# Peptides against a protein of PDB entry 3B8E, part 178

Target 1, 230 residues: chain A of PDB entry 3B8E
Amino acid sequence: PFLIFIIANIPLPLGTVTILCIDLGTDMVPAISLAYEQAESDIMKRQPRNPKTDKLVNEQLISMAYGQIGMIQALGGFFTYFVILAENGFLPIHLLGLRVNWDDRWINDVEDSYGQQWTYEQRKIVEFTCHTPFFVTIVVVQWADLVICKTRRNSVFQQGMKNKILIFGLFEETALAAFLSYCPGMGVALRMYPLKPTWWFCAFPYSLLIFVYDEVRKLIIRRRPGGWVE

## One batch from the design tools (peptide; made by RFdiffusion4, then SolubleMPNN)

Design b2_p24_7_s2 (from b2_p24_7, 21 letters changed)
Fold by OpenDDE base, seed 5:
Structure b2_p24_7_s2 (fold): chain B 230 residues (1-230), chain A 24 residues (1-24)
Amino acid sequence: as target 1 above (230 residues)
Amino acid sequence: LEEEARKRALELKELAEKLIEEAE
């Protein structure tokens, strides 16, 4: 996300506090859940015939899967960001290169795509209005990620939602998102303005995309045991 | 779209003023 912000020179889509909340709050529970499942799977794995090569391949495949999921999460967040800014008069094409003028406190007449002038304060409010929906989008997408990470080879329909750690992780992420989005004073303290409940649903297509992607991946792995995707 | 954007800009301005008043 930060790289696209620098390269495209667009207004900041995600605040530093929000990034910290994602890294420390939302990503930690999935990582712990995965570490426990890896430990359980390693205990259940009969001695790998070649422990060095099989561990390395499995770590690379996990890293690639997480990299792809992370990319889909970022795309979902940016989609939400562009939709919010477009609804406020800033089309995606107009945002390219706008950062310099956007962040300038002395420019109070930044024009949107429709010729409306925005003061510095108004622009910052719109920017901060994007932070909360971006965060919530990531959390909702992470629901799908948590569900898919539990099953390396089996469909979610086969393993079921019996893992208490997953349910706890989903609850913690959702509670954190609700707290940051709706707690009074978060707009001033964290620059996260209250979110309309409708924005929670904006992320669902991306969660579904991740779910479908992982089910297809698992189907390929099951059909081609020993392939590069394992 | 322009009228809706103007309405939202006004709502955001009012929200900003309220947030500034709450921060003081």
Scores: peptide ipSAE 0.025, ipTM 0.539, DockQ to the pose 0.023
Fold by OpenDDE base, seed 1:
Structure b2_p24_7_s2 (fold): chain B 230 residues (1-230), chain A 24 residues (1-24)
Amino acid sequence: as target 1 above (230 residues)
Amino acid sequence: LEEEARKRALELKELAEKLIEEAE
């Protein structure tokens, strides 16, 4: 998220406090759930033929897959961000390069895509309105990520939701998202304004995309063992 | 869609103004 912010010079889609909440709140429980995950029987039972090279290849492939999933998560967050700003008069093309004027406290006449002028305070409220749905989008996409991380080769339909820690993690991050989104004072304390329930659904297409992507990836791995897609 | 976006932008602007007034 921060890289796109720098490259595109767009208004900040996710605040530092929100990032900290993701790192400490939403990423910790998933990481713990993965640590306690029963390794897929096929991964643990295959003694690496060459422990050095096969481990390195598997680690590289796993890291690449997680990197791709992370990119899809970020894309989902940015999609939600652009939709919200577009609904509030700022089309994506207009946001490109707007950051300098957006963050300037002395410019109180920044025009939207429809010629409406926005004060600094008004712009910051719109910006902070994006933080909550961005966070919620990440949480919803992480549901799919957690489910797919449970298996490396097998379909989710084959292994099922047996990990109680994973299920608990999903509820905990959802509860945290609800708390941060709807608890009084979060708008001032965390710059996360309350979210309309409809915005929770904005992330579902991306969760589905990640799920489909992982199922297709796993299918390819099963059909072509040792391929570059692992 | 553009008209709806303009309407929502106006509503949010009005809400922002109210929030600023309440903070003051």
Scores: peptide ipSAE 0.026, ipTM 0.580, DockQ to the pose 0.023
Fold by OpenDDE base, seed 2:
Structure b2_p24_7_s2 (fold): chain B 230 residues (1-230), chain A 24 residues (1-24)
Amino acid sequence: as target 1 above (230 residues)
Amino acid sequence: LEEEARKRALELKELAEKLIEEAE
């Protein structure tokens, strides 16, 4: 998110502290889940294959999967960001290069896509209003990712421990999202304003799209073993 | 869309004023 912010010169979609909270907090549960899956896979792959080559391939696969999940999460967050800004009069194309004027406290007449002028304070409220939905979108996408991971890798017997980890992860992420969204002082500390419950539902279509995408991906992998999608 | 944008701008202005008052 921060790289796209710099490259596109758009208003900041998510605060740096909030990004760190996501990277350190929400990514831990998926990382732990992946580590457990890797450990279980290593136990199952104890066929006498060359342990160095198989470890390298597995690490590469996990790294690629994690990178893809991170990209999907970022895309979901940015989608929500662009929807909110578009609803407030800022179309995505208009946001390109707008950061310089957006962040300037002395410019109180920044025009939206419809010619409406926005004060610095108004712009910052809109910006901070995007932070919470962006975060919530990432959490909802992570729910989908966790469900997807559950459906990819496990025999019925391994589902028991993973179900507990999954449930715990879902609970932790939901609790964190609720805390950051509704706890007093988070607007000042993290620049995350309270979110209307309606925005939680805005992420669900995207989560569903990711789920469908992954099921299609799985179907393709099953039909074409050894394809570029692996 | 312009009317909705104006309405939202007014709501945001009111929110800004409230937040400023709460921060003082």
Scores: peptide ipSAE 0.028, ipTM 0.554, DockQ to the pose 0.022
Fold by OpenDDE base, seed 3:
Structure b2_p24_7_s2 (fold): chain B 230 residues (1-230), chain A 24 residues (1-24)
Amino acid sequence: as target 1 above (230 residues)
Amino acid sequence: LEEEARKRALELKELAEKLIEEAE
């Protein structure tokens, strides 16, 4: 998200606090899951047929899978961001290159896509209104990851540990999202304004997309065992 | 769509003003 903010010169789609919450919450669950998978693979004493190649392949496959899921999550967040800004008069095309004027406190006449002028304070409120929904969108998309993990034909034991870690991580993310969205004073303290309940539903299409993506991936793996898509 | 966007923008501005007043 921060890289796209710099490259596209758009208004900041995700606040620093929400970025930290995602990095600490969402990225930790996959990392812990990977650490436990490695520990379980070591415990199960199946000598990897080729320990160097099989470990490297698994690490690459996992990295690619998480990278792809992370990209879809980011796209979901950006979709929510663009929808909110479009609903407030800023079309996506108009946002390109707008950051310089957007962040300038002395410019109080920034025009939206419809010619309405926005003060610095008004613009910042619109920006901060995007931060919480972006985060919530990512959290809702993470729920699909839980469903994906439950549908994996791994051993019931592997599924159990992954599910516990994922459930815990998703619970923490959801609790944090609820806290940041609805706790009094968070709008003032963290510049995260209260989220309308309707925005929770904006992420559901992306959750479905991830689910479909994983099912298609699993189907490909089943049809081509030993392929690079594992 | 434009009228709806303007209405939502106005509602957001009003909410923003209220939040600023409550912070002060």
Scores: peptide ipSAE 0.029, ipTM 0.635, DockQ to the pose 0.024

Design b2_p24_7_s3 (from b2_p24_7, 21 letters changed)
Fold by OpenDDE base, seed 5:
Structure b2_p24_7_s3 (fold): chain B 230 residues (1-230), chain A 24 residues (1-24)
Amino acid sequence: as target 1 above (230 residues)
Amino acid sequence: EVEEAEKRALELLEKAEKLIKEAE
């Protein structure tokens, strides 16, 4: 997200504090939960592999899969960001290169896509209004990510939701998201303004996309063991 | 206050990153 912000020179979609809350608050417990996930039902059915070469290849493939999932997460966040800004009069095309004027405290007449002038304070409110939905989008997408990461080959429907720690992690990150989104003072403390409940649902298509992607990936792995998609 | 909080958060992140690099 931060790289796209720099390259596109758009208003900041996600604050640093929010990123910290994701990395330290929402991701840690779920990640730990995955370490305690039950072994895949087929783990003992795998043919003996060369422990030196196959581990390295598998780690690379896993990293690539997580990278792809991370891209889908980022796309979901940016989609939410662009929708909010568009609803406030800033079309995506107009946001390109706008950062310099957007962040300038002395420019109080930044025009939106419709010629409406925005003060610095108004612009910052809109920017901070984007932070919470972006964060919530990431959390909702992470629900799918955490569930699919339980296994490499087995379908979620086959493995099931047996890890109570993972379930706890999902509730924890959701509770944290709700706290950061709706607790009074978060706008001042974290630059996270209250979120309309409707925005929680904006991430659902991306969560579904992750589920579909992973189920297809796992299906390919089951049909073609040792493939590059593993 | 928000800018100060962000600055503190950035400083904490930088410290954490340094600690992680030193621990690796």
Scores: peptide ipSAE 0.006, ipTM 0.249, DockQ to the pose 0.020
Fold by OpenDDE base, seed 4:
Structure b2_p24_7_s3 (fold): chain B 230 residues (1-230), chain A 24 residues (1-24)
Amino acid sequence: as target 1 above (230 residues)
Amino acid sequence: EVEEAEKRALELLEKAEKLIKEAE
């Protein structure tokens, strides 16, 4: 998120504290849950890994998990961000280069895409209104990511969801997202203003995309063992 | 100043949401 913020000079879509909450708050329990995930049926049949030659997590798996899926997550968040800003009169193209004027408290006449002037306070309300939906979008997309990451080769349908800790992790993330979104004072403390329930659904297409992508990937792996996609 | 601005912003947001709800 910050890279796009810097490169595009757009208003900040997600606060640093909120990012920290994602990294430490939402990812911790899921990460632990994955450690206790039941091994894939095919892994159970494989010979023990040679610790001298084989890595615990190969570079290809890391690239898939944090590269490609991470890009889809980011796209989901930014989609939500741009939708909210567009609904408030700021089209994506107009946001490019707007950062400097946006963050200047002494400029109270920043124009939107339709010529409406926005005070600093008004702009900050809109900015902070984006933080919560962005965060929630990431959490919802992480549901899909967490579910797919438990398997390397097998379909989610083949492996199933047998890990109760994984399920708990999903609920924990959701509960945290709800807490941060709706608890009084979070707007001041974390710059996360209350979220309309409808915004939770904005992430679902991206979650579905991740599932479809991963299932296709796994299908390719099954059909072409040892491929670059593995 | 930031906290005060955020507080004011939240109050304005709540007021706006109330107005929207009343207009619906």
Scores: peptide ipSAE 0.013, ipTM 0.351, DockQ to the pose 0.031
Fold by OpenDDE base, seed 3:
Formats: C-alpha cells, sequence, structure tokens
Structure b2_p24_7_s3 (fold): chain B 230 residues (1-230), chain A 24 residues (1-24)
C-alpha cells in the first residue's frame, strides 16, 4: 500500500502505524501458526533430500504468500479505497498526482472530480475514512490466505482445521480489526475512523476469489504432480 | 515517540522472523 502511495502520488490509503498493526498484530501469530502446522501426510513421507535447501517453507510458498496473495490483498484494499474516494467525489484518475496538494495544509480549495472544493480538514477526514476499510479488507482477505497456506496439495476440506494456533490467529486478527475500527479514540491515535459494518462484507468477494484460486491450483497439482504450478 | 515505537516494532518483527526460521 505504501509503495503505491509513493509511486502514484495518491493520498495515503493506509497509515504507517496501521501497517505495523497488520505486520505485528495480524501476520505474526498466523505465521508462527503455519510453522507449527502439521505437514501434509504425503510431504512427510519424503525424507528431506538436502537439509540446507529443503526448508519447510519452500521459496515457492514464500513467493505465493508474499507475492501473489499479497498482490490480491493489496488490490482488494485499493478497490475499497477507490470506491470510498469516488463516493466522496474523487475519481481514481483525479487522485493521480494529487498528493502534494492533498497534504498541503495551506491549500483549502482542492477540487474534486466535480469541481467541489475541499478544505484540508475535509480531505483528511476522507483520507482517514479510507484507512479503516482498507485495513479490514486486508484482514478479511487474510482469513482465506491463512487457511489456504496450510497445505500445498490437499484441499482445506481434506486437511481440515487442526491447528488451534491458526484458529487463534484468525480470531486475533478479527478482534484487532474490530478494536481498531470501533474503539473510541482510534481516529485520533491511529487516524482510523469508525467503520460501517457493511464494509466488512466488501472484502468477501476477494476472500472467495483467493479461496477458489487456491483450490483450483491445488486441484491442478493433484492431477499433475511435479508441475510448474507447485 | 512514534518513530521509536516503529523501530521497536521492527526489532520485534525481526526477532519473530528469526524465531520462525529457527522453528522451521
Amino acid sequence: as target 1 above (230 residues)
Amino acid sequence: EVEEAEKRALELLEKAEKLIKEAE
């Protein structure tokens, strides 16, 4: 999110503190839980060929977790961000390059896509209104991500939810999202304004997409063992 | 204070990543 903010010079979609809350509060416990996840029964039958190269987390799994899935998560967050800004009069094309004027407290006449002028305070309210939905979108998408990362080949329906630490991680992420979204003072402390409950559902299509994508991928792997999709 | 908190958070993250790698 922050990289896109820099590259596109758009208003900041997610604050640095909120990013830290994602990294520390949502990603850590799940990541630990995955380290303790029981290996697939078919993987455990293979003796590690080389203990130096056969890390439990293959570079391919890392690439999937942080690369492809991370991109889908970011897309989900940015979709929510652009929808909220568009509803407030700022179309995506108008946001490109707007950061300089957006963040200037001395400019109180920044025009939206419809010619309406926005004060600095009004702009910041809209910006901070985007932070919470973006964060919640990431959390909801992470639910699917964490579940699918448990296995390489087996469907979630085949492997099941045996890791209690993972379940706890999912609960923690959800609780943190609820806390940051609805606790009084978060608007001042974290620049995250309260979220309408309806926005929790905005990320569900993306979570479903990730889930379906991974199930299809795993199905392909099962049908073609040793394929490039592994 | 926020920068210090961020630095501490990063240090904790690095420590946690190390622990994860050791647990692997």
Scores: peptide ipSAE 0.000, ipTM 0.200, DockQ to the pose 0.023
Fold by OpenDDE base, seed 1:
Structure b2_p24_7_s3 (fold): chain B 230 residues (1-230), chain A 24 residues (1-24)
Amino acid sequence: as target 1 above (230 residues)
Amino acid sequence: EVEEAEKRALELLEKAEKLIKEAE
């Protein structure tokens, strides 16, 4: 997210505090929950064909899969960001290169896509209005990530969600998101303004996408053991 | 100044939300 912010020179979609909340808050408990997930028998018992080479290849493939999921997650956040800004009069194309003027306190007449002038304060409001939904989007997408990461081969439908720690992780992550989104003063303290409940649904397509992606991947693995997607 | 701006921003958001709710 931050790299895209720099490259595209768009208003900051995700504040530093929000990033920290993701890294230290929402990602940590889920990661711990995964550590306590029941061992997938297929992963634990499958011997590599060549212990020296196949282990590295498998680690690379897993890393790539996580990388792809992470990219989809980021795209979900940016989608939410662009939707919010568009609803406030800033179309995505108009945001390109706007950062310099956006962050300038002395410019109080930044025009939106419809010619409406925005003061610095107004711009910061809409920017901070994006932080919370972006964060929440990440959390909602992480629901899918957390669920799918419990297995490498088996479908979530087959493995189920019996791990109480996993459920707790999902709950904690969601509770944190709700707290940050709705607790008074979070806008000032964390630059995370209150979120309309409807914005939670903006992430669902991306969560579904990740879920479908992983299920398809796993299906391919099951049908073609030792394939390139494993 | 930033904190004051943030406070004003929150107040404006709250007002906007109220107006939206009243308009619905």
Scores: peptide ipSAE 0.014, ipTM 0.366, DockQ to the pose 0.030

Design b2_p24_7_s4 (from b2_p24_7, 21 letters changed)
Fold by OpenDDE base, seed 3:
Structure b2_p24_7_s4 (fold): chain B 230 residues (1-230), chain A 24 residues (1-24)
Amino acid sequence: as target 1 above (230 residues)
Amino acid sequence: LVEEAEKRALELLKKALELIKKAE
């Protein structure tokens, strides 16, 4: 998300505080929970790792978690961001290169796509209005991500939800999202304005997409052991 | 100053996460 902000010079879709909340608040407990995940039913049937040839970190797992799934998460967040800005008069094409004027407090006549002038304060309000739903979108997409990361090969329906720490992590990140979205003063303290409840559902198609994608991937792995998709 | 502190905190966090990933 932050890379697109830099490259496209668009208004900031996700604030630094919200990024910190994702990294510290939403990712830590789930990451710890995965360390305690119950082994797959067939994991002990695999050959021992060769310490001379096997990498410490599986590049395929990294690519999946940070390359593929991370990109889908970002797309979900940016979709929400562009929808909100479009509803406020800023079409996606108009946002390109707008950051310089957007962040200039001395420019109070930045025009939207329809010629409406926006003061600095008004622009910051709409920017901060985007931060919360972007964050919530990431959390909702992370639900699917956490669930699919429990196993490499087995379906979630086969492995089940036995890790109580993972379940706790899902509740924790959801509670944090609700707190940041609706607690009084978050608009001033964290630059996160309150979210309309309907926006919680905006990410659900993306969560479902990730879930379906991973289930299909795992199905292929089960049908074709030793395939490139492992 | 707050923004700079946030950026530094974010950088430190990213480094910490990278170290955790390497330790896994």
Scores: peptide ipSAE 0.005, ipTM 0.251, DockQ to the pose 0.021
Fold by OpenDDE base, seed 4:
Order: sequence, then C-alpha cells, then structure tokens
Structure b2_p24_7_s4 (fold): chain B 230 residues (1-230), chain A 24 residues (1-24)
Amino acid sequence: as target 1 above (230 residues)
Amino acid sequence: LVEEAEKRALELLKKALELIKKAE
C-alpha cells in the first residue's frame, strides 16, 4: 500500500497509525491462532521425503502464498480507496500525481475530475474518510486469509472451523475495526472518520477472491502432489 | 518501513509460533 502511494503520488490512502493498528492489532491474534492450529492430519501423516529440501520448499511456498494474499489485500484496500474518492468526484486517473497539490495547505482550489474546487480542509476530510474503509477492507480480507491459512491442502470445508483461537482472532479484528471506525474521537486521534456500514461490504468480493484462489490452489495441490504449487 | 514492519511482524510471528511449538 505504501509503495503505491509513493509511486503513484496519490493522496494518502491509509494513515501510519492505522497501518500500525493492522500490523500489531489485527495480525497478532491471528498469528497466535495459526500457531495453535492443529497440524493437518495429512501433513502429520506424510513423512517428508527429504526434510531439508521439503522444509525449504514449504517455507518458500508459504511465503509466496502469503505474499500473494498480501497483494490481494492491498488491492482490496486500494479498490475501496478509489471507489470512495470516485464517489467524491476524484476518478483514479485524476489522483495520479495529485499528492503534491493535495497535501499543500496553501492550495484551496484543487479541482476534481468534474472541475469542482476543493479546499484543503475538504480534501483532508475526504482523505480521512478513506482511511477507515481502507482499514475495514483489510480486516474483512483478513477474515478470508485467516480461514484459508487453517489448512494447507484440505479445503476449509473439509477441515472445519475447530480452532477457537482463530475464531477469537476474527472477532477481535472485527471488534477493533468497529472500535476504530465508530468510537468518538477516532477521527481526531487516528484520522479515521466514521464510515457507513455499507462500506464493510466493499471488501467482500476480495475476500471471496482469496477464498477461491486458495481453494483452487489447494485443489491443484491435491490433484498434483509434489507440484510447484505446493 | 511497512515492508520492514511486515518482515518484523512475520519474524515475530515465526518466533511466537516457534515458542508455541516448544510449549506444546
């Protein structure tokens, strides 16, 4: 997310504090939950053919899978960001390179895609309006991530939701998202303005995409044991 | 910074996972 902000020179999609809340608040409990996840019965039953190479391959594949999921999360967040800004008159193409003028407090006539002029204050309100939905989008996408990370080879439908810690993590992330989104003072303290409940659904297509991606991946692994997709 | 934070978070996660595995 931050790389795209730098490269595209777009208005800040997500505040630093919000990023910290994601990294420290939302990822910690899920991480613990995954640590307590019971090893898949199939993983435990398969003796590694070569413990050194199979461990390395597994670590690389896990890293790639998490990297891909992280990219989908970022895309989901940016999608929500662009939707909100587009609804406020800023089309994605117009945002490219706009950061310099956007962040300049002395420029009070920044034009949107329709020629409407925006004061610095108005622009910052819109920017801060994007922070909360971006965060919520990440949390909603993380729901899918947590659920799919429960299993390596088996479908989520086969393994089921047995890990109580994982379930707790999902609720904790959701509660944190709700707190940051709707608690009084968060707009001032964290630059996270309250969002409409409808924005929670903006991330659902991406959550579904992650589920589909992982299920397809797992299906390929099951059909081709020892393939490069493992 | 975010990549470093993610890397550190992942490292912390790995350490936590290792600690949990040791505690089991």
Scores: peptide ipSAE 0.012, ipTM 0.265, DockQ to the pose 0.023
Fold by OpenDDE base, seed 5:
Structure b2_p24_7_s4 (fold): chain B 230 residues (1-230), chain A 24 residues (1-24)
Amino acid sequence: as target 1 above (230 residues)
Amino acid sequence: LVEEAEKRALELLKKALELIKKAE
């Protein structure tokens, strides 16, 4: 996300505070929950393999899969960001290169795509209004991510939702997201302005996309063991 | 300002986590 901000020179879509909330708040308990996840039923059915070569390949493939999921998460966040800014008069094309003027406190007449002038304060309000939905989008997408990460090969429908710690993690991250989004003073303290409830649903298509992606991936792995998508 | 915001954020996160743990 931050790289796109620099390259495209768009207004900051995700604040430092939001990043910290994701990394330290929302991901910690879920990550621990995955460590306690029941081993896949197929692990014990695996034939002895060369531990030196096969371990390295598996680690690389896992890393690649997580990288792909991360890209989908980022895409979801940026989608939410662009929708919010478009609703406020800033079309995606207009945002390209706008950062310099956007961040200049002495420029109080930045025009949107429709010729409406925005003061520095108004621009910062809309920017900070994007931070919370971006965060919430990540959390909603993480619901699917956590569920699919329970297994590498088995479908979620086969493995089930038996890990109570994972379920707890899902509630924790959601509760944290709600707290940061709606608690009084978050706009001032964390620059996370209140979120309309409708924005929670904006990420659902991306959660579904991740779920479908992983189920398809796992299906391919089951049908073609040793494939590059494992 | 960023450092102060980060500090506040961390404090709030800690409080939130504590509340969640207590609510369990």
Scores: peptide ipSAE 0.007, ipTM 0.295, DockQ to the pose 0.044
Fold by OpenDDE base, seed 2:
Structure b2_p24_7_s4 (fold): chain B 230 residues (1-230), chain A 24 residues (1-24)
Amino acid sequence: as target 1 above (230 residues)
Amino acid sequence: LVEEAEKRALELLKKALELIKKAE
């Protein structure tokens, strides 16, 4: 997320503290839950052919899985960010290079895509309005990611929801998201303004798309073992 | 000052993330 912020020079989608809450608060419990779920996964059921090579393959697979999850989460967050800004008059193309003027408190006439002028205070309200939905979007996407990462090849419906730690992780991250979104003072402390309940559903189509994509991917892997999709 | 501090914190976080990525 921060790389895109620097490269595209767009308004900041997430505050530093919010990023820390994602990395340390939201991702830690899910990561632990996934570590336990791997014991039930088809990966752990494979008899080690060569302990050295199989360990390396497993470590690479875990690293790739976490890297992919992080990218998917970022994409989901940015989707919500761009939706909110577009609803407030800032189209994605218009945001490119806008950060310099956006963050300048002395410029009170930053134009949106429709020629409406925005004061510094108004811009910061919109920016901070994006932080909470971005975070919540990551949590909602994590629901799908945690479910799909239970197995590499098997459908979620085949593996089931036996991991109690995973279920606990889903509740914990949701409770954390609710706390950060609705607790008084979070707007000042974390620059996360209160979230309208309707924005929780903004990520659902994206989460569903990821779920469907992964189920299709797994189906292809089952039909064509050793394909490039692995 | 808060914005500058945030910018510096973000730069530090970016460096940390790059280091983590290199360590992986």
Scores: peptide ipSAE 0.006, ipTM 0.249, DockQ to the pose 0.018

